# Ledger of designs, part 100: peptides against a protein of PDB entry 3JWR

Target 1, 323 residues: chain A of PDB entry 3JWR
Amino acid sequence: TRELQSLAAAVVPSAQTLKITDFSFSDFELSDLETALCTIRMFTDLNLVQNFQMKHEVLCRWILSVKKNYRKNVAYHNWRHAFNTAQCMFAALKAGKIQNKLTDLEILALLIAALSHDLDHRGVNNSYIQRSEHPLAQLYCHSIMEHHHFDQCLMILNSPGNQILSGLSIEEYKTTLKIIKQAILATDLALYIKRRGEFFELIRKNQFNLEDPHQKELFLAMLMTACDLSAITKPWPIQQRIAELVATEFFDQGDRERKELNIEPTDLMNREKKNKIPSMQVGFIDAICLQLYEALTHVSEDCFPLLDGCRKNRQKWQALAEQ
Target 2, 298 residues: chain A of PDB entry 3JWR as posed
Amino acid sequence: TRELQSLAAAVVPSAQTLKITDFSFSDFELSDLETALCTIRMFTDLNLVQNFQMKHEVLCRWILSVKKNYRKNVAYHNWRHAFNTAQCMFAALKAGKIQNKLTDLEILALLIAALSHDLDHRGVNNSYIQRSEHPLAQLYCHSIMEHHHFDQCLMILNSPGNQILSGLSIEEYKTTLKIIKQAILATDLALYIKRRGEFFELIRKNQFNLEDPHQKELFLAMLMTACDLSAITKPWPIQQRIAELVATEFWEQGDQVGFIDFVCTQLYEALTHVSEDCFPLLDGCRKNRQKWQALAEQ

## One batch from the design tools (peptide)

Design b1_p28_1_s1 (made by RFdiffusion4, then SolubleMPNN; from b1_p28_1, 11 letters changed)
Fold by OpenDDE base, seed 3:
Structure b1_p28_1_s1 (fold): chain B 323 residues (1-323), chain A 28 residues (1-28)
Amino acid sequence: as target 1 above (323 residues)
Amino acid sequence: SEKLLEEAEEELKKFIEKYGEEAYEFWS
């Protein structure tokens, strides 16, 4: 395609030029082409292209395929969300110095998972899928969308000309897919809520050890969630704008719930209750975000900007809630 | 595992009951 030719021929700027090592990164000013260039840079600077012998054209095609399989009519859970999740992962690995704590296969899997974790997202949550009796709800009982996201990820990885993992051994490929699946499934916040207690307790007791395979898996799950939710850590002007996208998507779901399911939406998804957003954000930060970024910062102090950003945004949302 | 996913959904329900749905879903 013309798009592929343009991407494959383009000079990829440095990570410094692209600012993709910054936790404060924003994609708002970036074109779709520039987001793809950033993604190439992430793979390159993590040594994934070299270590796994990725062909540049294949990587370019894969990135464009992933981007294409996000829906454009979804306000938040689109390519830009996946891209920002991957950028946060990259920043956590580089600036947060987590790269040295992980294997190359784990890093490969995490980056693919971050980019792929919401593939073909429909702008509705698992609860809506279940209540609407969607065909996907017949295939999977739990984490319906996350299973679908993984299936889409696998489909793309196996598509002709998109096989970025073709340089892996059979064992490396199996391991990578396992980690990708686990990482995508970990983005179901239900699993985060289930597992976070173990992670926090290990940190609290100073017993956290990444050499333990179970604890490694747990950490990868927590890291995925931290990156998935990283919009909450962004500088306030960026955070507010992203929050509007999230709210738009939830309101769209609420409108569909009313129209298609004949149910009254929850406050979160009720367009008429937009004034509750600030207080809901404070609740979300307190219940979900703060402890996660605190724990992550205990694993690597260089991840502090995520925690600091989260704290600052909590204060901003609290101030709005008091108006 | 399927068991873990089932248990996670149960814990999510308890979480939502305690903290509200908004405390779970906003950036998810």
Scores: peptide ipSAE 0.309, ipTM 0.888, DockQ to the pose 0.386; fails the geometry check
Fold by OpenDDE base, seed 5:
Structure b1_p28_1_s1 (fold): chain B 323 residues (1-323), chain A 28 residues (1-28)
Amino acid sequence: as target 1 above (323 residues)
Amino acid sequence: SEKLLEEAEEELKKFIEKYGEEAYEFWS
């Protein structure tokens, strides 16, 4: 395609020029081509291209394939969300110095997972999928969308001309796919809620050890969630704009719930309850976000900007909730 | 594992009962 030719021939700017090591990064000003260039830079600067002998054209095609398999009519869970998740992963690995704690296969898997974790997202939650009796709800009992996202990821990785993992040994390939699956499934917040207590307790007791395979898996799951939710950590103007996208998607679901399911939407998904967004944001930050970024900062102090951003945005939302 | 996912759904139910659905879904 012309898009592939343009991407493959383009000079890839440095990570510094692209600002992709910044936790404060925003994609709002970037074209789709520039987001793809950023993604190439992430793979390159993490040494993944060199270490796993990725062909440039294959990587370019894979990136474009991933981007194409996100829906354009979804307000938040689109390519830009996946891209921002991957950018936060890159920033956490580089600026947050987590790269030094992980293997190249783990890094490869996390980056692929971050880009792929919401593939073919429909702009509705798992509850909607279940209640609508969607065919996906018949295929999977739990984490319905996350299983679908992984299936889409696997489909792309195995598609002709998209095989970015062809340079891996059979064992490396199997390991990478296992980690990708675990990482994508970890983006189900239900799993986060279940597993976070173990992680926080290990941190609290100073017993956290990345040499333990179980603890490594647990950490990768927590890191994925931290990157997936990283919009809450962004500078306030960016965070507000992203919150509007999230709200738009929820309101779209609420409208569909009324129309398609004849159900009154919850306050979160009700357009008429927009005034409750600030208090709901405070609740979400307190219940889900703060402890995660605190724990991540204990693993690597250089991740503090995520925690600081989350705290600052909590204060901003609280101030709005008090009006 | 499937068992872990089942247990996660139970914990999610408890979480929603305690904090509300909005505390779970807002950025997810």
Scores: peptide ipSAE 0.323, ipTM 0.892, DockQ to the pose 0.392
Fold by OpenDDE base, seed 1:
Structure b1_p28_1_s1 (fold): chain B 323 residues (1-323), chain A 28 residues (1-28)
Amino acid sequence: as target 1 above (323 residues)
Amino acid sequence: SEKLLEEAEEELKKFIEKYGEEAYEFWS
């Protein structure tokens, strides 16, 4: 395609020029082409292209295929969300110095997972999919959308001309796919809630050890969640704008719940109750986010900007809730 | 894995009972 030719021939700017190592990064000013260029830079600067012998054209095609398999009519869970998740992963690996704690296969898997974790998202949550008796709810009992996202990820990875993992051995390939699956499934917040207690306890007791395979898996899951939720850490003007996108998607779901399921939406998904968003955000930050970024900062102090951003945004939301 | 997912759903129910659904679903 012309898009592929344009991407493959383009000069890829440095990570410094693109500011993709910054935790404060915003994609609002970037074109789709520029987001693809940023993605190429992430793979290159993590040495993934070199270490796994990726062909440039294949990588470009894969990126465009991933982007194409996000829906344009979804307000938040679209290519830009996946791209921002991957950018946060990149920043955590580089600026946060987590790269030094992981294998090349783990890094490869995490970056692919971050870009792929919401593939074909429909702008509705697992509860809606289940309640609507969607065909996907018949395939999976738990983490319905996350299983679907992984299936889409596999489909793309195995598509002709998109096989970015063709340079891996059979064992490396299997390992990578296992980690990708675990990472995508970890974006189900239900799993986060279940598993986070173990992670926090290990940190609190100074027993956390990344050389333990189980603890490594646990850490990768926590890191995925931290990147997936990273919009909450952004500078206030960016965070507020992203919150509007999230709210738009939730309100769209609420409207569909009324129309299609004949139910009254929850306050979060009720367009008429948008004035409750600030207090709900404070609750979400306290219940879900703060402890995660505190624990992550304990693993790597260079991840502090995520924690600091989360704390600052909590204060901003609290101030709005008091008006 | 399936057992873990089942247990996760149970913990989610407890979480929602304690903090409300909005404390879980936002940004999800």
Scores: peptide ipSAE 0.319, ipTM 0.895, DockQ to the pose 0.376
Fold by OpenDDE base, seed 4:
Structure b1_p28_1_s1 (fold): chain B 323 residues (1-323), chain A 28 residues (1-28)
Amino acid sequence: as target 1 above (323 residues)
Amino acid sequence: SEKLLEEAEEELKKFIEKYGEEAYEFWS
């Protein structure tokens, strides 16, 4: 395609030029092509292209295929969300110095998972999928969308001309797919809620050890969640703007709940309750986000900007909730 | 595992009951 030709022929700017190492990164001013270039740079600077002998054209095609399999009519859970998740992963690995704690296969899997974790998202949550009796709800009982996202990821990875993992041994391939699946499934906040207590307890007791395979898996799950939720850590003007996208998507779901399911939406998904967003954000930050970024900062102090951003945004949302 | 997923759903239900659905879903 013309898009592939343009991407494959383009000079890829440095990570410094693209600012993709910054936790404060914003994609709002980037074109789709620039987001693809950023993605190439992430793979290159993490040594994934070299270490796994990725062909440039294949990587370009894969990136474009991933991007294509996000829906354009979804306000938040689109390519830009996946891209920002991957950028946060890249920043955490580089600036946060987590790269030195992980294997190349784990890094490869995490980056693929971050880019793929919401593939074909429909702008509705698992609860809506269940309540609407969608065909996907018949295939999966739990983490319905996350299983679907992984299936889409696998489909793309196995598609002709998109096989970025072709340089891996059979064992490396199996390991990578296992980690990708676990990482995508970990983006179900239900799993986060279930597992985070173990992670926080290990940190609190100074018993956390990445050499333990179980704790490694747990850490990768927590890291995925931290990157998935990283919009909450962004500088206030960016974070507030992203919150509007999230709210738009939720209000769209609420409208569909009224029309298709004949139910009254929750306050979160009710456009008439927009004034409750600030207090809901404070609740979300306190219940879900703060402890995660605190724990991540304990694993790597260089991840502090995520925690600091989250704390600052909590204060901003609290101030709005008091008005 | 299926068991982990089942337990996660139960914990999610308890979480929602305690903190509200909005505390779980906002950036999910």
Scores: peptide ipSAE 0.319, ipTM 0.890, DockQ to the pose 0.414

Design b1_p28_1_s2 (made by RFdiffusion4, then SolubleMPNN; from b1_p28_1, 11 letters changed)
Fold by OpenDDE base, seed 1:
Parts: C-alpha cells; structure tokens; sequence
Structure b1_p28_1_s2 (fold): chain B 323 residues (1-323), chain A 28 residues (1-28)
C-alpha cells in the first residue's frame, strides 16, 4: 500500500526528537504516520530489530496492521491508547531503567503486548459483553475481551508479511508468545486486583526477587497494568483531555445499555452524572493506582515521575470534586 | 504491612460500594 511505502521509506527521527522517553509524552499533535515512526523507534532503540533480525518492511507492515485492527469509532480504546501504552512501556524501560532488569524476549513480548493489548476493542467492557450475550462471552468465562485481544494479536503475527517473530528460534517464539498472552491478560483489572496483594507484600517485606520466575511473571503483569493506566499520571492538561475520551466511551456504553439492554447505567456510565467523575477519579487513584506506582517506584526509583504525576492529578481531581 | 493490606482492601471495598464494580475498569 501507499501507506506502507511511505512509512518504510521515511527517516525515523531519534527518540530524543520524538520525546518518547518522556513520561509526560503526549500524542495529541502527532499524525498516524508519526505514531508509526515512534513505534519503529521504540523497537530499534530497544535493540529488538537487531537482536531478532526483523526486516524493516515486515515491521512497518506489522505496525500498520496493528493500527488498522483498532476501531476508529471507539473514543478511547483505539490505536492511540495502545500507542500511549507502548510509549509508557518504552519510557519505563529506558528512562525508568527497567530494561536492565528484563531479558530481550521479555522486552519484545511487553512491547508487542502493549501495542496489541486492546486489539478490536468494541468500546464496551467485559460486563457489557457478558450481559449482552455476545458470542465472545460463550468462548471465555473470564477476561473475555483480553482473550479476544490476544487472539487478534496472534492472527496478525501469523499473517503473511507481518511475521516480525520469524527470526526467533522455536523456543524463543514459544516463550515470547507465552509472555505476550500473560501480559495482555494482565490488563484485566480484575486480575490485577487478585494478584497485586502478593506483589505489594513482596515489596514491603523486601523479598521481591526478579530472578524468581513466578515473581518475574508477577512483575510483568504489574508493569503492564502500570502502563495501561498511565494516562492517570500525565500532566493535568493531557489528563483532562484523555479523561474526556474515557468518559465519552463510558457514556456511549451507558446509552447502549439503556437502548439495547434496557437497563439504567451506573453513575460512571451515565451521561447525566458527569459531575461525579472528579470524585470517582480520586477514589480510583486511591483504590487502584497509588499503591501500584509506589511499588513500581520501589523496584526502580527512576519511575518516580509516574507516581508523582498520579499524586498531582489526585490533587487536581480532589479540587474539582470540592467545587 | 498487614495493616496496610487491610487498609487497601477496605478502600477497595468502599470504592466498589460507592461507585459500583464497573468503576474499577475506568482507564483500563
């Protein structure tokens, strides 16, 4: 395609120029082409292209395929969300110095997972899918959408001309896919809630050890969640704008719940109760986010900007809640 | 550490009670 030709021929700017190592990064001013260029830079600077012998054209095609398999009519869970998740992962790996704690396969898997974790998202949550008796709900009992996202990820990875993992050995390939699956599934916050206690306990007791395979898996899951939720850490002007996108998607779901399921939406998904959003955000930060970014900062102090951003935004949301 | 865990559990319960289980999926 012309898009592929344009991307493949384009000069890829440096990470410094693109500011993709910044935790304060915003994609608002970037074109779709520029987001693809940023993605190429992430793979390159993490040495993934070199270490796994990726062909440039194949990588470009894969990126465009991933982008194409996000829906344009979804307000938040679209390509830009996936891209921002991947950018946060990149920043955590580089600026946060987590790269030094992980293997190349783990890094490869995490980056692919971040970009792929919401593929073909429909703008509705697992509860909606279940309540609507969608065919996907018949395939999986738990983490319905996350399983679907992984299936889409596999489909793309195995599509002709998109096989960015062709340079891996059979064992490396299997390992990578396992990690990708675990990482995508970890973005189900229900799983985060179930597992976070173990992670926090290990950190607080100074027993956390990344050389333990189980603890490594746990850490990768927590890191994925931290990146997936990273919009909550962004500078306030960016935070507000992203929150509007999230709210839009929830309100759209609420409207569909009324129309299609004949139920009254919850306050979160009720367009008429938008004034409750600030207090909800404070609650969400306190219940879900702060402990995670505190623990992550304990693993690597260079991840502090995520924690600091989260704390600052809590104050901003609290101020709005008091108006 | 056990006290902190209990406080976190109580905060989570309070959040769910106030905003519903679906509110846990904000930003996800």
Amino acid sequence: as target 1 above (323 residues)
Amino acid sequence: SEELRKEEEERLKAFIEKYGKDALEFWS
Scores: peptide ipSAE 0.632, ipTM 0.956, DockQ to the pose 0.454
Fold by OpenDDE base, seed 2:
Order: sequence, then structure tokens, then C-alpha cells
Structure b1_p28_1_s2 (fold): chain B 323 residues (1-323), chain A 28 residues (1-28)
Amino acid sequence: as target 1 above (323 residues)
Amino acid sequence: SEELRKEEEERLKAFIEKYGKDALEFWS
């Protein structure tokens, strides 16, 4: 395609030029082509292209395929969300110095998972899928959408000309797919809530050890969640704009709930109750976000900008809630 | 440590009671 030719022939700017190592990064001013170039730079600077012998054209095609399999009519859970999740992962690995704590296969899996974790998202949550009696709800009892996202990820990885993992041994391939699946499934916040207590306990007791396979898996799950939620850490002007996108998607779901399911939406899904958002944001930060970024900062102090951003935004939301 | 865990669970419970379970999926 013309798009593939343009991407494959383009000069990829440095990570410094693209500012993709910054925790304060924003994609608002980037074209789709530039987001793809940023993604190439992430793979290159993490040594994934070299270590796993990725062909440039295949990587370009894969990136474009992933982007194409996000829906354009979804306000928040689109390519830009996946791209920002991956960028936060890259920043955490580089600027946050987590790269030195992980294997190359784990890094490869995390980056693929971050880009793929919401593939074919429909702009509705798991509860809506269940209540609408969608065919997907018959396949899986829990984490319905996350299973679907992984299925889409696997489909793309196995598609002709998109096989970025072809340079791996059979054992490396199996390991990578296992980690990708676990990472995508970990983005279900219900699972985060279930597992976070174990992680926090290990940190607080100073018993956390990445050499333990179970604790490694737990950490990768927590890191995925931290990147998935990273919009909450962004500078306030960026934070507000992204919050509007999230709210739009939730309100669209609420409208569909009224029309398609004949039910009154919850307050969060109700466009007439926008005034509750600031207080909800404070509660969300306190109940879900702060402890996670605190724990992550204990693993790597260089991740502090994420925690600091979250704290600053809490104050901003609190000020709005008091009006 | 145990006290902190209990407080975190209480905060989460209060959040869900006030805003509903769907609010847990904001930003994700």
C-alpha cells in the first residue's frame, strides 16, 4: 500500500527529537504517520529489532495492521490510547530504568501487549457486552474483551507479512506469547484489584524479588496497569483533554444503554451528570492509582514522575470538585 | 502494613458504593 511504502521509506527521528522518553509526552500534535515512526523508534531503541532480527518492512506492516484494527469511531479506546500506553511503557523502561530489570523477551512481549491490549475495542465495557448478550459473552465468563483483544493480537501476528516474531526460536515464541496474553489480560482492572494486594504486601515487607517467576509475572501485570492508566499522570492540560475523551465514550455507552437495552445508565454513563466527574476523579486516584505508582516508584525511583503527576492532578480535580 | 491494606480496601469499597462498579474502568 501507499501508506506502507511511505512509512518504510521514511527516516525515523531520534527518541530525543520525538520526546518519547518523556513521561509528560503528548500525541495530540502527531499525525498517524508520526505515531508509527515513534513506534518504530521504540522497537529500535529497546534493541528489539536487532536482537530478534525483525525485517523493517514487516515491522512497518505490523504497526499499520495494529493501527488499522482499532476502530476510528471510538472516542478513547482507539489507536491513540494504545500508542500512549506503549509510549508510557517505553518511558518506564528507558527513563524509569526498568529495562535493566527485565529480559529482552519480557520487553518485547510488553511492548507488543501495550500496542495490542485494546484491539477492536467497541467503546463499551465488559458489563455492556454481557447485558447485550453479545456472542463474545458466550465465549468467556470473565475478562471478555481482554480475551478478544488477545485473539486479535494473535491473528495479526500470524497474518502474512506481519510476522515480527519469525526470528524467535520455538521456545522464545511460546514464552513471548504467554507473556503477551498475561499482560493483555492484566489490563482488566478487576484482575488488578484482585492481585494488587499481594504486590503491595511484598513491597511493604521488603520481600519483593524479581528473580521469583511468580513475582515477575505479578510485576509485569502491575506495570501494564500503570501504563494503561498513565493518562491520569499527564500534565493538567493533557489530563483534562483525555478526560473529555473518556467521558465522551462513557456517555456514548449510556446513550446506547437507553436505546438498545432500555435501561437508565449509571451516573458515570449519564451525560446529564457531568458535574460528578471531578469528585469521581479524586476518588479514582485515591482508590486505584496512588498506591500503584507509589509501589512502582519503590521498585524504581526513576518512575517518580508518574507518581508526582498523579498527585498534582488529584489536587486539580479536588479544586474543581469544590466549585 | 495490614492496617494500610484494610484502609485501601475500605477506600475501594466506598468508591464503588458512591460511583458504581463501572467507575473502576475509567481511564483503562
Scores: peptide ipSAE 0.680, ipTM 0.964, DockQ to the pose 0.496
Fold by OpenDDE base, seed 4:
Structure b1_p28_1_s2 (fold): chain B 323 residues (1-323), chain A 28 residues (1-28)
Amino acid sequence: as target 1 above (323 residues)
Amino acid sequence: SEELRKEEEERLKAFIEKYGKDALEFWS
């Protein structure tokens, strides 16, 4: 395709030029091509291309395939969200210095997972999928969409010309897929809620050890969540814009709930109840985000910008809630 | 640490009670 030719032939700018190591990164000004170039840079600078002998054309095709399998008519859970999640992962690995704590396979898996974690998202939550009696709801009982996302991820990875993992040994491949699956499933906040207590306890007791396989898995899950939620940490102008996208998607779901399911949406999904968003954001930050970014900062102090951003946005949301 | 865990659980409970379970998925 012309798109593939353009991407494959393009000079990939440095991470510094692209600012993809910045926790304050914004993709708003980037074209789709530029987001793909950024993604190539992430793979390259994490030494994944070299270490796993990825062919440039195959990587380009894979990136474009992933992007293609996000829906453009979804306000928030689209390619840009996945891209931003991956960028945060990249920043956490590089600027946050988490790279040194992980294996190359774990890094590879996390980056793939971040880019893939919402593949074919429909702009509705798992509850909607269940209530709509969608075929996916019949296949999976919990984390319905996350399972679907992984299935889509696997499909793409196995598609002709998209096999970026072809340079891996059988064992490496199996390990990578396992981690990808776990990471994507971990983006279900219900799982985060269930597991975060263990993570926080380990951190608070100074018993956290990444050499423990169980704790490693737990950390990877927490890191995925931290990246998935990273919009809450962005500078306020970026935060506001993203929040509007999220709200739009929720309102769209609410509209669909009325139309398709004949139910009255909750206030959060009610287009007429925008005034509740600021206070909800404060609550969300307090109940979900702060502890996570605090714990992450304890693992690596260089991740502090995420925590700081979250705190700053809490203040901004609080100010709006008081109006 | 046990007290902190309890506080976190209570905060989460209060959040869900106030905004509904769907609010947990706002950013995810």
Scores: peptide ipSAE 0.672, ipTM 0.963, DockQ to the pose 0.526
Fold by OpenDDE base, seed 5:
Structure b1_p28_1_s2 (fold): chain B 323 residues (1-323), chain A 28 residues (1-28)
Amino acid sequence: as target 1 above (323 residues)
Amino acid sequence: SEELRKEEEERLKAFIEKYGKDALEFWS
């Protein structure tokens, strides 16, 4: 395609020029082409292209395929969300120095997972999928959408001309897919809630050890969640704009719940109750976010900007809630 | 650590009670 030709021929700017190592990164000013260039740079600077012998054209095609399989009519869970999740992962690996704690296969899997974790998202949550009796709800009992996202990821990876993992051995390939699946499934916050206690306990007792395979898996899951939720850590002007996108998607779901399911939406999904959003954000930060970024900062102190951003935004939301 | 865990659980319960289970998915 013309898009592929343009991407493949383009000079890829440095990570410094693209500012993709910054935790404060925003994609608002970037074109779709520039987001693809950023993604190439992430793979390159993590040594994934060289170490796994990726062909440049294949990587370009894969990136474009991933982007194409996000819906444009979804306000928040679109390519830009996936891209920002991957950028946060990249920043955590580089600026946060987590790269030194992981294997190349784990890094490869995490980056692919971050980009793929919401593929074909429909702008509705798992509860809606269940209540609407969607065919996907018949295939999976838990984490319905996350299983679907992984299925889409696998489909793309196996598509002709998109096989960025063709340079891997059979064992490396199997390991990578296992980690990708676990990472995508970990983005279900229900799983985060179930598992976070173990992670926090290990950190607080100073017993956390990445040499333990179980603890490694647990850490990768927590890291994925931290990147997925990273919008809450962004500078306030960016945070507010993203929050509006999230709210829009929830309100759209609420409208569909009324129309399609004949139910009154919850306050969160009710556009007439938007004034409750600030207090809800404070509650969300306190219940879900702060402890995660605190624990991540204990693993790597260079991840502190995520925690600091989260704390600052809590204050901003609290101020709005008091008005 | 046990006290902190209990506080975290109570915060989560209070949040779910106030805003509903779906509110847990706001930023995910």
Scores: peptide ipSAE 0.651, ipTM 0.958, DockQ to the pose 0.518

